# Peptides against a protein of PDB entry 3OIQ: the designs that were tried, part 125

Target 1, 212 residues: chain A of PDB entry 3OIQ
Amino acid sequence: KNRIFVSSSKDFEGYPSKAIVPVQFVALLTSIHLTETKCLLGFSNFERRGDQSQEDQYLIKLKFKDRGSERLARITISLLCQYFDIELPDLDSDSGASPTVILRDIHLERLCFSSCKALYVSKHGNYTLFLEDIKPLDLVSVISTISTKSTNSSKHSSSELISECDLNNSLVDIFNNLIEMNRDEKNRFKFVKLIHYDIELKKFVQDQQKVL

## One batch from the design tools (peptide; made by RFdiffusion4, then SolubleMPNN)

Design b1_p24_2_s1 (from b1_p24_2, 12 letters changed)
Fold by OpenDDE base, seed 4:
Structure b1_p24_2_s1 (fold): chain B 212 residues (1-212), chain A 24 residues (1-24)
Amino acid sequence: as target 1 above (212 residues)
Amino acid sequence: SFDDMLKEEEENEKYTEELYEKYL
């Protein structure tokens, strides 16, 4: 089946009550929930949903049923956290108990842009998103991608099933949503509170704020 | 809340996991 690019987790409201649909989206990592029994990743594009939480709009499950899948989940978490400079508690607990990791509101400290491939699996109207693949995105690369494509409709190679336009639009939408959150005095999100807030990000945000 | 979302996930999983395992 062709993979569907998802711009909003509201798209799933229109999805079949019994289906398996390969999907892909781009979002910010907002939460990590690793326990002895499950591994979940929360993602958000911070789309406005009325009074609903803007966190964890995409709740992605990692397979966590056997020692092999558990190990893969833990390695995935470790690699993501290493890439984003997220401090994890030592996962090598001598106690033989798998360490519990519960991180929330990751976006308040770090912009962890991620390209996710998942399986939408629905039965009886309920659905679960199962992780197939995750690619962390470098923030400098995200900023450069947004900045350059406002001018160049370059027809780059049709080989990635995702329209390069869909990826860019989603990245722009995320930044626009973050800018709105940053402007809202009631919102906890502030760019200046990001650990990695630098001159480049500052300049980019200032330039985007002039367009909005 | 995050805890409400985790409960909803557990309910969703109960119905979807069997279908996912048959897909793999």
Scores: peptide ipSAE 0.275, ipTM 0.828, DockQ to the pose 0.830
Fold by OpenDDE base, seed 1:
Structure b1_p24_2_s1 (fold): chain B 212 residues (1-212), chain A 24 residues (1-24)
Amino acid sequence: as target 1 above (212 residues)
Amino acid sequence: SFDDMLKEEEENEKYTEELYEKYL
């Protein structure tokens, strides 16, 4: 089956009540929930949903049923956190207890852009997103990608089953949503509170704000 | 809330996990 690019987690409301659908989206990592029995990743595009929380719009499950899947989940979390400079407790602690990691609101400190491949699995109208693959995206690369395509709509890169346009549109939408959140005095999100807030990000945000 | 989403996930898992395991 072809993988479907998902621009909104609301798209799943229109999906079949019993299906398995390969999906892909781009979002910010918002939460990590690793316990002894579960591993979940929360992602968001910060799409406005009325009074609903904008965090964790995509709740993705990592398989966590056997020693092999648990190990893979822990390695995945470690690698993601290492890539995004997220401080984790030692997941290898000799304490015999599986380390618990509960991180929330990650986007308040770090913009962790991620391209996710998942399986949408539905039964009786309820669904779960199971992680298939995750690619962390470098913020400088994200900024560069948005900045370069804002000027040239014409280059077909032929090699990805997903339009480079869909990726770009989602990245732009995320930044626009973050700009709106930053303007809202009631919203906890502020660009100036990001640990990695630098001159490049500042300039990009200022330039993007002029287009909105 | 995040805790409400965890409950919803747990309810969804009960139905979807068997279907996922049959697909793998």
Scores: peptide ipSAE 0.276, ipTM 0.832, DockQ to the pose 0.875
Fold by OpenDDE base, seed 5:
Structure b1_p24_2_s1 (fold): chain B 212 residues (1-212), chain A 24 residues (1-24)
Amino acid sequence: as target 1 above (212 residues)
Amino acid sequence: SFDDMLKEEEENEKYTEELYEKYL
């Protein structure tokens, strides 16, 4: 079955009311919600949706029903947070209480680019996105990819049905949306407030702002 | 709000989880 690349969470409004569709998207991690009963990841591309919240446009569920799936979810969260240098409360507390993690607005402090594979599962028009795979993306690699594709339309890596173009277009769109948010005085997002805001990111943003 | 989206997700899950478990 071919995996569909999703550029907008609005694409799901056109999806079948009863289906299982493998999807892939690229977005920023915006939230983590790990409780005793569920594990959710929020993502956004910050597509403008009028006055609606731009946060958590993709709400992705991790299976959390048995000790095996719960352990896998906790390991996934731990590895993701280690990669992005996100401080977690001690998950290893000897208190037999399952650690609760509630992080919101992650994008205000860190740009956590992630390539997600999920199953769109719909019944009666309602849908859930179940996580199949997550690949964190390094920001330097993202910046380099956007900067180099301005010149390289020609390298066909022929093997993945998801166009390397779709991935890059989505990364460009996310940065453009972040630039617009940064320009908006009402928006909480500011590049200069990112913990990892460096000279490279500053230069990249300044160069992208000249094209917009 | 994020809490409203979590409630909507929980409502959606009631219908989709059984179908997901049958797909695995």
Scores: peptide ipSAE 0.277, ipTM 0.831, DockQ to the pose 0.866
Fold by OpenDDE base, seed 2:
Order: C-alpha cells, then sequence, then structure tokens
Structure b1_p24_2_s1 (fold): chain B 212 residues (1-212), chain A 24 residues (1-24)
C-alpha cells in the first residue's frame, strides 16, 4: 500500500472507521510519556484548532507489551533525547524501578523537528497511530531546506514515496504557525526562550516574518 | 488536558491493539 503524507491530524477525521493505513508526517516533538506500561510521543504542527491545546495533535504509540518492545522503546527515547539534547531526569540507575519519563511542552525549549512513519489503525471509529519509523531532523538542515526552496527545482529522483514538496510545505507551515504563536502575547511559545536560539535562527525567523 | 488525552489514547488503543497485533 502507498504511504500517505499527512499535512494535518484533522485528515484522520475523514479516514475509514475500520482501516490500517500507512501514513507519514513531519511535526515538532511536544511530549514524551514513558512509564512502566506505555510509551507515547506527542507531536504537533501547531495548526490553529479553536481553543484546544496546540500540543500533542499527533499522539504516537510505541509498542510496549514485552521486554523486547519495551527495550526498543526505551532505546528509541534515549536516542531521540540524545539527538535533540533533551535532558532526561537523572535516571538513578540504582533504583531497580524502570525509569519513568514524562516531558511536556518540549517545543517551548527546543524545536525537535521529526519525520514520522506510522500506522493509522482504526476500529469502530476510534484510531491509534503506531510508530513504524522516526527520523529526527536537524534544525540547520530544516532552515536551509526552507531557505533554498526559492530557486532550485533540482529534480533529484529519490524514489521516496513522499514528494519533497510535501515535506517542505509542512516545514514552512510549522514555521508560519510558530511565528504566529510568537506574535501572540497570550501564547507561551517565544523563539527567544529556545535554548538553541542563535543568530542563524533569529535571522531566519526575521526573514520569514517579512514574507508573512 | 494532557491526562485526558492519555485516557482517550488508552481507550482508543484498547479497540485497535488487537487489529494492530494481527497486522504485524
Amino acid sequence: as target 1 above (212 residues)
Amino acid sequence: SFDDMLKEEEENEKYTEELYEKYL
């Protein structure tokens, strides 16, 4: 089956009440929920959805049923946190308890762009998104990709089922949404509060703000 | 709330988990 690129988590409202659909999206990591019994990742593109929280628009489940899947989930979380420089609370290795990680509002401190492959699985109108693959995206690479889109349609025929256009459009939409949030005095999100707020990101945001 | 979303996800998972495990 062809993988569908998803630009909005609202697209799932139009999906079949009983289906298995391979999907892909790009979004910011907003939450991590790792307990003894479950592993969830929250993502958002920060689309305006009335008065609802803009966080966790994509709630993604990692398989967490046996020691093998639990180990894979914990390794996945560790690698993501290492890549994004997310401080995990000191996992006091001496307590024989499985470390619990509950992180929220990650986007307030770090822009963690991620390309996710998931299975949309629905039964009786309810659905779950199960993680198949995750690729963290480097912020410098995201900024460069958006900035270069003004000139070169270089037809690199990478046989990836998702158009380079869909990824780039979603990255632009996310930045536009973040710029709107940054302009809103009521919104907690501010670019200047990001731990990694540098001259490059500042310049990019200033240049994007002139186009909006 | 985030805790309400987690409960909704646990309820959704209960219905979909059997179908997911059969797909793998």
Scores: peptide ipSAE 0.276, ipTM 0.829, DockQ to the pose 0.866

Design b1_p24_2_s2 (from b1_p24_2, 10 letters changed)
Fold by OpenDDE base, seed 2:
Formats: sequence, C-alpha cells, structure tokens
Structure b1_p24_2_s2 (fold): chain B 212 residues (1-212), chain A 24 residues (1-24)
Amino acid sequence: as target 1 above (212 residues)
Amino acid sequence: SFDDMLKEQEKNEEETEELYEEYL
C-alpha cells in the first residue's frame, strides 16, 4: 500500500473507523513515556487547535509486548535521547526495576525534529499509531533545507517517495507555529530558552519572522 | 490532562492491538 504523508493529526478524523493505513509525518518530539509495560512517544506540529494542548498531537506506540520488542523500544529511546542530547534520569539505580522514563515538554528545551513512519490502526472509530520507523533530523539540516529550497525542484521520479515538498512544507509549518508561540506572551515556548539556541538558529528565526 | 490522554490511548491500544498483531 502507498504510504500517506500526513500534514496534520486532524487528517485522522477523516480516516475509516476500521483500517490499517501506513502513514508518515514530520513533527517535533514532545514527550517520552517509558514504563514497565508501555512505550509511547509524543510528537507535535503545534497546529493551533483552539484551547486544546498543542503537545502530543501524534501519540505513537512502540510495540512493547515481549522481551524482544521491549528491548527494541528501550534501545530506540536511548538512541533518540543520545542523538538529541536528551538527559535521561540516571537509569543506573541499582534497583533491578526497569527504569521508568517520563519526559514532557521536550520542545521547551530542545527542537527534536523527527521523520516518523507509522501504521494507523483503527477499530470501532478509535485508532492507534504504531511506530514502524523513526529518523531524527539534524536542526542545521532542517534550517538549511528550509532556507535553500526556494529554488531547486530536482525531479527524482520514484513512485514511493513522499515528495520532498511535503517534508519541507511541514518543516516550514512547524517553524511558523513555533514563531507564533514565541510571539505569544502566554505561551511557555521561547526560542531563547532552548539549550541549543545559537547564532544560526537566531538568524534563521529572525529571517523567518520577516516573512510572517 | 496528560494522564487523561494516556488513559484514552490505553483504551485505543487495547481495541487496536489485536488488529495490529494480525497485520504483522
């Protein structure tokens, strides 16, 4: 089946009440929920949804049913946290309990851009997004991609590539939403509070703010 | 709340996990 690019988590409101649909989206990592029995990742595009929380618009389940899937989930979390310099609470508690990780509001400290592949699975109108693949995106690469793609449509024709346009549009939309959040005095998000806030990100945000 | 979202997700997972496991 062709993988569908999802620009909004609202797209799922129009999806069949019983379906399995391979999807892909790009979003910021907002939460990590790892317990003894579950592994969830929260993502958001920070689309304005009235008075609802803009966090965790995409809640993605990692398979966590057997020792193999649990191990894979824990390794996935560790690799993501290493890639984004996310400090995990010291998992070295000598208590033989599997370490619980509950991180929220990750986007307030770090912009963790991620390209996710998932299965949309619905039954009785309820749905779950199961993680198939995750690719962390480097922020410098995201900034460069947005800044340079005003000019080069290279036509590479293969029938399974989610268009580089959809990815770029979603990245632009996320930055635009973050700029709006940064301008809102009531919003907790501020670019200057990011741990990795540098001269490059500052300049990029200032240049994007002139276009909005 | 985040806890309410997790509880809703728990219910959705229980209803959909069987269909997901049949697909794999």
Scores: peptide ipSAE 0.445, ipTM 0.905, DockQ to the pose 0.809
Fold by OpenDDE base, seed 1:
Structure b1_p24_2_s2 (fold): chain B 212 residues (1-212), chain A 24 residues (1-24)
Amino acid sequence: as target 1 above (212 residues)
Amino acid sequence: SFDDMLKEQEKNEEETEELYEEYL
């Protein structure tokens, strides 16, 4: 089956009530919920949803059924947190209690861009997104990708170019949404509060703000 | 709330997990 690129988590409202659909999206990591019994990752594009929270628009389950899947989930969380410089408690603690990790609002301190592959699984109109693959994206690479594509509007339609266009459009949309959130005095998100707020990100945001 | 979202997700997981495991 072809993997569908998803630009909005609202797209799932139009999906079949009983289906298994491979999907892909790009979003910011917003939450981590690791307990003894489950592992969830929250992601968001910060698409405006009226009065609904813009956080956790994509809630992704990691398989957590057996010791093997649990170990894989914990390793996945550890590697993601290591990549994004997110401090975690030691997940290998000698205390026979599996450490609980509950992180929220990650985007307030770090822009954790991630390309996710998941299975959309629906039954009776309810759905779960099961993680298949995750690729963390480097912020410098994201900024460079957005900055270089702004000059070449050449519509060459090959199926591979569609996926790269969709990715880049979603990255632009995320930044535009973050700029809007940064302009809103009621929004907690501010670029200057990001731990990794540097001269490059500052310049990029300032240049994007001139286009919006 | 986040806790309401988790409860809704838990219900969705119970309903979909069987279908997911049959697919794997």
Scores: peptide ipSAE 0.441, ipTM 0.904, DockQ to the pose 0.814
Fold by OpenDDE base, seed 4:
Structure b1_p24_2_s2 (fold): chain B 212 residues (1-212), chain A 24 residues (1-24)
Amino acid sequence: as target 1 above (212 residues)
Amino acid sequence: SFDDMLKEQEKNEEETEELYEEYL
C-alpha cells in the first residue's frame, strides 16, 4: 500500500469515514500521555487554526492491550525521551505500578522533530492514528536540510515514496510557524527559552526571520 | 482543552480499535 505524506492534520477531514490508510507526517512532539491503560503521543506542526496555533494536532496512539504491547510502548517512550534529553520519572519502579507520565507543552523547552508513520483507521467518520514507526530527527540535521534546499536537486533515488520536497516543505512550515509564535508577545513559545538554544539555532532563526 | 481532546480520542479509539486489530 502506498503511504500518504500528510502536510496538515486537516487532510484527515477529507479522508473516508471507513478506511485504513498508511500515513506519514513530520511534526514536533508536544505531549506524552502514558498511564496504566494507554499511551498517547501528541504532535503538532503549529498550523494556525483560527486565531490560535493548534497543539496536539496529531494525537497518536501506541498499542496498549497486553503486557507485551505495554512494554513496547514504555520502551518507545524511554528511547524517544533519551534521544531528546527529556527527563522521565524512573519507569522501572519495583512497585509493580507502571508510572504515569504526563508531559505537555514539550515544544516550549525542546524542539523534538519527529518523522511518524501511522495508520489512519476510521469508522463512522471518527478516526484514530495508530503508531507504526517513529524516527526522531536531529535538529542540526533539520537545520542543514532546510538550509541546503536552495541548490542540489541531486536525484538521490531514495526509494522512499515520500518526496524529499514534502519533508522539506513541512520542516520549513514548522519553522515558519514557530517564528510567528516567537514574534507573538502573547505566545508562550520563545526560541531563547529552549534548553538547547545554541549559536547555530540562533543564527538559523535570525536568517529565516529575514525571509519572512 | 487537553482533557476534552483525550475524551474525544478515547471515543475514537473504542470505535476504531476493532478495525485496527482485524488489520494486524
Scores: peptide ipSAE 0.442, ipTM 0.905, DockQ to the pose 0.820
Fold by OpenDDE base, seed 3:
Structure b1_p24_2_s2 (fold): chain B 212 residues (1-212), chain A 24 residues (1-24)
Amino acid sequence: as target 1 above (212 residues)
Amino acid sequence: SFDDMLKEQEKNEEETEELYEEYL
């Protein structure tokens, strides 16, 4: 089945009221909501949407119906947090109660770029995005990809031809939105407050700011 | 608010979960 690349979560307003559509997007991880009964991941491109919160533009559900899916969700969260160096409360509490994790505003401390595959599932005009796959993206790799406009068509045989252009455009748009947020004195987001703010990211942001 | 978004999402999930489970 052809997977649709989604550049904006507004695209879903035009989607069928009853459908199952495989989608893919790239966004920043903004929230984690893990309870005893559900697991949600929030993502955002920080696209301007009037006076609405720019966080959690993509709310992604992990299947959390049985012990197997719950375990997979918890492992997924653990691996993502390990990759992005997000501190989780000790999940190994000897109390057989699975810990509740509620993290918000992750983007204020860490740029957690993620390529997500999901199923758009709609009924009666309401929809849910169910996670199928998640790939964390290395920030150095993201910066290099934007900087080089690298037409490295590695012809590796993944049957889902996502336009390298669509990914690159979305990454550029995210950085442009972050630059605008950083310039806004009212916005809490500041690049210099990121835990991983280094000379490379500083230089990249300074170079992008000259083009905008 | 975040809580309002979660409540809206919970409703959407209840309506769509059956269709998702039939797809798997």
Scores: peptide ipSAE 0.438, ipTM 0.902, DockQ to the pose 0.815

Design b1_p24_2_s3 (from b1_p24_2, 11 letters changed)
Fold by OpenDDE base, seed 2:
Structure b1_p24_2_s3 (fold): chain B 212 residues (1-212), chain A 24 residues (1-24)
Amino acid sequence: as target 1 above (212 residues)
Amino acid sequence: SFEEKLKEEEENEKYTEELYEKYL
């Protein structure tokens, strides 16, 4: 089956009540929940959904049933946190307790752009998203990709059925949503509060604000 | 809330996990 690109987590409301559908989306990492029994990643594109929290619009489960899957989940979390410079709480390894990581509102300090491949799995109208693959995206690369959209750059025939256009549109939509949140005085999100807020990001945001 | 979403996911998982494991 072809993988479906998902631009909104509302798309799942129209999905079959009993199906397995391979999906892909691009979003910001908003939460990490690693316990002894489960591993969840929260993502959001910050699409406006009335008065509901804009965090964790995509809740993605990692397989966490046996020591092998648990180890893979912990390695995945460690690599993501290392890539995004996310400080994990000092897991004092000396207490024989499994490391518990509960991070929320990650987007308030860091823009962690991620391209996710997942399985939409539904039964009786309920669904779970299971992680298949995750690619962290570099913020400089995201900014450059959005900024260069005006030049017909070359047909690299990579047979990935997901249009480069869908990725680029989702990245633009996320930035537009963040700009709207930054303008809202009631919203906690502010670009100037990001740990990595530099001259490049500042200039990019200022230039995008002129187009909106 | 985040805790409500986690609880909703645990409820959803109860129905979907068996189907996911049969797909792998």
Scores: peptide ipSAE 0.310, ipTM 0.857, DockQ to the pose 0.881
Fold by OpenDDE base, seed 1:
Formats: sequence, structure tokens, C-alpha cells
Structure b1_p24_2_s3 (fold): chain B 212 residues (1-212), chain A 24 residues (1-24)
Amino acid sequence: as target 1 above (212 residues)
Amino acid sequence: SFEEKLKEEEENEKYTEELYEKYL
């Protein structure tokens, strides 16, 4: 089956009650839940959903059933956290207890853009998203991609360009949602509170705010 | 809440894991 690009986690409300569907999305990492028995990653596009929490709109499961899958999950978490400069407890600690990692609200300190491939698996109307692949995205690269595409909207109708358009539209939507959250005095999210808040990000946000 | 989402995941897992394992 072709992989479906998902722009909203609401798209899953229309999905079949019994299916396996390869999906792809881009979102911000919002939470990590690694215990002795499970590994979950929370992601969000921060779409406004009324009174629903904007965090963890995509809850992604890593397979965690055997020593091989557990090791892969721990390596995946370690590599993501290394890429995003997220401090983790030592996951390799010889202390016989598997380290528990519970991180929430990651987006309040770091914008961790991630391109995810997952399997949507549904049975009896409920679904689980199983992680297949994850690519962390560099914030400077995200900013540059958004900034350059605002000028070239006119010439290529190839099927490969649809996926790049969908990715870029989702990245723009995420930033627009973050700008709205930053403007809301009740929202905890503020760009100036990001650890990596620099002159480039400041300028980009200021320029995007003029287009909204 | 995050805890509610974790509980929903545990409920979903019971039904979806068997189907996922048969797909692999």
C-alpha cells in the first residue's frame, strides 16, 4: 500500500475500524514515556481542538516485547535525545533496573521537529500507531525550507512534489499554531523560553507574524 | 490528560498488537 501523508491526527477518525495503513506525518516531539514495559512517543502539530489538549496528538508506540525490540527502543530514544540535546538519565546503567524516562512538554524548551513513518493499526474502532521510522529535522533546515518555498508556488506537478508540499505545509501550520500559542497569555508556550532561542528564530517568528 | 492517553493506548494495544504481529 502507498504511504499516506497525514496532516492532522483527526484524519484517523475517518479511518477503517479494522485496517493496517502505512502513514507519515511531521510533528513536534512533546513527550517521551519509556518504562520497563512500554515505550511511547508523543507528538503534536498543536492544532486547535477546542478543549482538547494540544499535546500528544500523535501517540506513537515503539515495539517493546523482547530484548531486541527493547534495545531498539532505547537506542531510538537515546539517538533522538542526543540529536535534540535532551538530557536523559544513563540508559545503560548497570544498576539492574531499566531506567525510566518520563518527559513531558518537551516543546516548551525545545522545538523537536520530527518526520515520522508509522503503521496505523486498528481493530474494533480503536487504533495504535506503531513507529516504523523517525527522522529528526534540524530547526535551521526547517526555517530555511519554509522561508524559500513562499516564493516558488508555480511550476511542478510531479507525484514526488506532493509529499514535499505536504511536509512544508505541515511545517508552516505548526509554526502558525506556535505563533498563536505564543500570543495567548494563558498558553505556557513562549518562543523566548526555548533554550535554543536565537536571533535567527526570533527574526523568522517576527517575519511569520507579519504574514498571519 | 497524558495519563488518560496512556490508558487509552493500553486498551487499544490489547486489540491492535495481535494484528500488528501478524503483519510483521
Scores: peptide ipSAE 0.305, ipTM 0.852, DockQ to the pose 0.873
Fold by OpenDDE base, seed 5:
Structure b1_p24_2_s3 (fold): chain B 212 residues (1-212), chain A 24 residues (1-24)
Amino acid sequence: as target 1 above (212 residues)
Amino acid sequence: SFEEKLKEEEENEKYTEELYEKYL
């Protein structure tokens, strides 16, 4: 089955009440919830939804049912945190207790762009998004991709590749939403509070603000 | 809140996990 690109988590409101649909989206990592029994990742594109919290618009479940799936989930979290330079408590504590990790509002300190593949699974109108794959995206690469209008329509006519256009449009939309949040005095998000706020990101934001 | 979304996920999971496990 072809994977569907999702630009908004509202798209799921129109999805079948009983289906399994392979989906993909790009968003910022906003939360990590790892307990003894669950592993969840929160993502957002910060699409305006009235007065609702813009965090965790995509709640993605990792399979966490047996020792094999738990190990895979913990490794996935460790690798993501290593990539984004997110400090985790030592997962290797000799105490035999699986460490609990609850991180929220990650986007306030770090822009953790991620391309996610998931299974939309619905029954009786309720749905769960199960993680299939995650690719962290480098911020410099994201900025370069938006800045270079990639006219690389690489006609890789592989019928399963999400259009480079859909990815780029979603990345632009995320940055536009972040710029709007940064302009809002009530919003906690500020680019200057990011740990990795540099001259390149500053220039990029200033240049994007002139187009908006 | 995040906790409300977590509870909603728990309710959703109860119905969807069985269907997901049959797909794998």
Scores: peptide ipSAE 0.308, ipTM 0.853, DockQ to the pose 0.877
Fold by OpenDDE base, seed 3:
Parts: C-alpha cells; sequence; structure tokens
Structure b1_p24_2_s3 (fold): chain B 212 residues (1-212), chain A 24 residues (1-24)
C-alpha cells in the first residue's frame, strides 16, 4: 500500500474521521512509556505549536493486548534503547514483575532520529497512531544526508525522489527547530548538553546556524 | 503536559483499538 509521508502531526487534523491510513514520518524520540497495560512512544519534530508542549507531537501506540504483542513491544523498546545507548532497567528480570519504564525529554540528552511507519486509525473523529515499523537513524548518516543532498538530485525514480525529498526536508526542519530552541535561553534544549555532542555535530550546527 | 497527552491517547484508543484489531 502507498504510505503517506507526514511532515507535521497537524496534518492529522485534516484526516478522515473514519479511516485507516498507512503513514510514515521522521522525528526525534522524546518519550517512552511502558507499563503493565500499555506501550507508547513519543516523537517530535519540534514544530512550533503556540503554547503547546513541543514534545510528543506524535504519540505512537504499540500493540499491547496479549503476551505475544507485549513481548514484541518490550523487544522493540530494548532494541531501540540499545541502538541509542539509552540505559533501561532489565526488562527480562526473573522477578515476575513487568518493569515500568517512563522516560521523558530524551531529546535533551540524545538526538534519537527515527523513521516511523504507523497506521492512522480514526473512528468518530478520534485517532490513534499504531506502530507498524521503526528504523532508528544514525546521527552521522542524518548529518551527511542533509549536507550532501543539496547537490545530487539526478538518479532516482520520481516516486523515490519525492520520499527522499520529504525525508530530507523533515530532517532539515527538525535541525532548524533545534537550532531555534538552542538559541532560546528559556528552552531547556542545548546542543552542548547532549551526551554525544562531538566535533562533527558542533561543526554541523555552526554551519547550519550561519544559513539561518 | 505529557500526562494530558497520555489521557487523550487513552480516550482515543477506546474508540480506535477495536477498529485496529479488526484490520489486523
Amino acid sequence: as target 1 above (212 residues)
Amino acid sequence: SFEEKLKEEEENEKYTEELYEKYL
């Protein structure tokens, strides 16, 4: 099925009140909420939304109704956290207690870029985003993609070009939003407070700041 | 707040989960 690329979670305000729409977006992981009964992932592109919190603009539900789906959710969380070097409590503790994980404001310490596939499911004007697939993105690969695609638009099919352009535009928009947040003295986000803040990221941010 | 978003999601889920489960 053709997936719709979503650049803003505001796009869902215009979506049908009764539909199932496969969507795709790229965003930063901002929260993890794993309890005994539910698993949610928060994502954001940090688009300005007035006085609303910029965190968790995309709240994504993992299926969590049976032992099989619960196990898949826990494995998904474990693999994401391993990829992003996020320390989790042991999810497999022999103690028989399902561990509760509540992480917030992940973007303050780590830039966890993720390409998400979800199902927009709407009924009576309410909607839920159900996770179908998640691909963590390497920050070096994100930086390289933004830096290089200003020059090489010449070889992919028109359908692949649109999806790649949309992805790149969203990655640029996220960085621009982070630069604005970093410039705001009231904003808690600062690039220099990221655990993985290195010379490459520093240089990239400095070069992007000159264009903005 | 995060808690308000979680509550909104729980309210949304009540209407959508049945439709999602029927789609799978």
Scores: peptide ipSAE 0.310, ipTM 0.853, DockQ to the pose 0.854

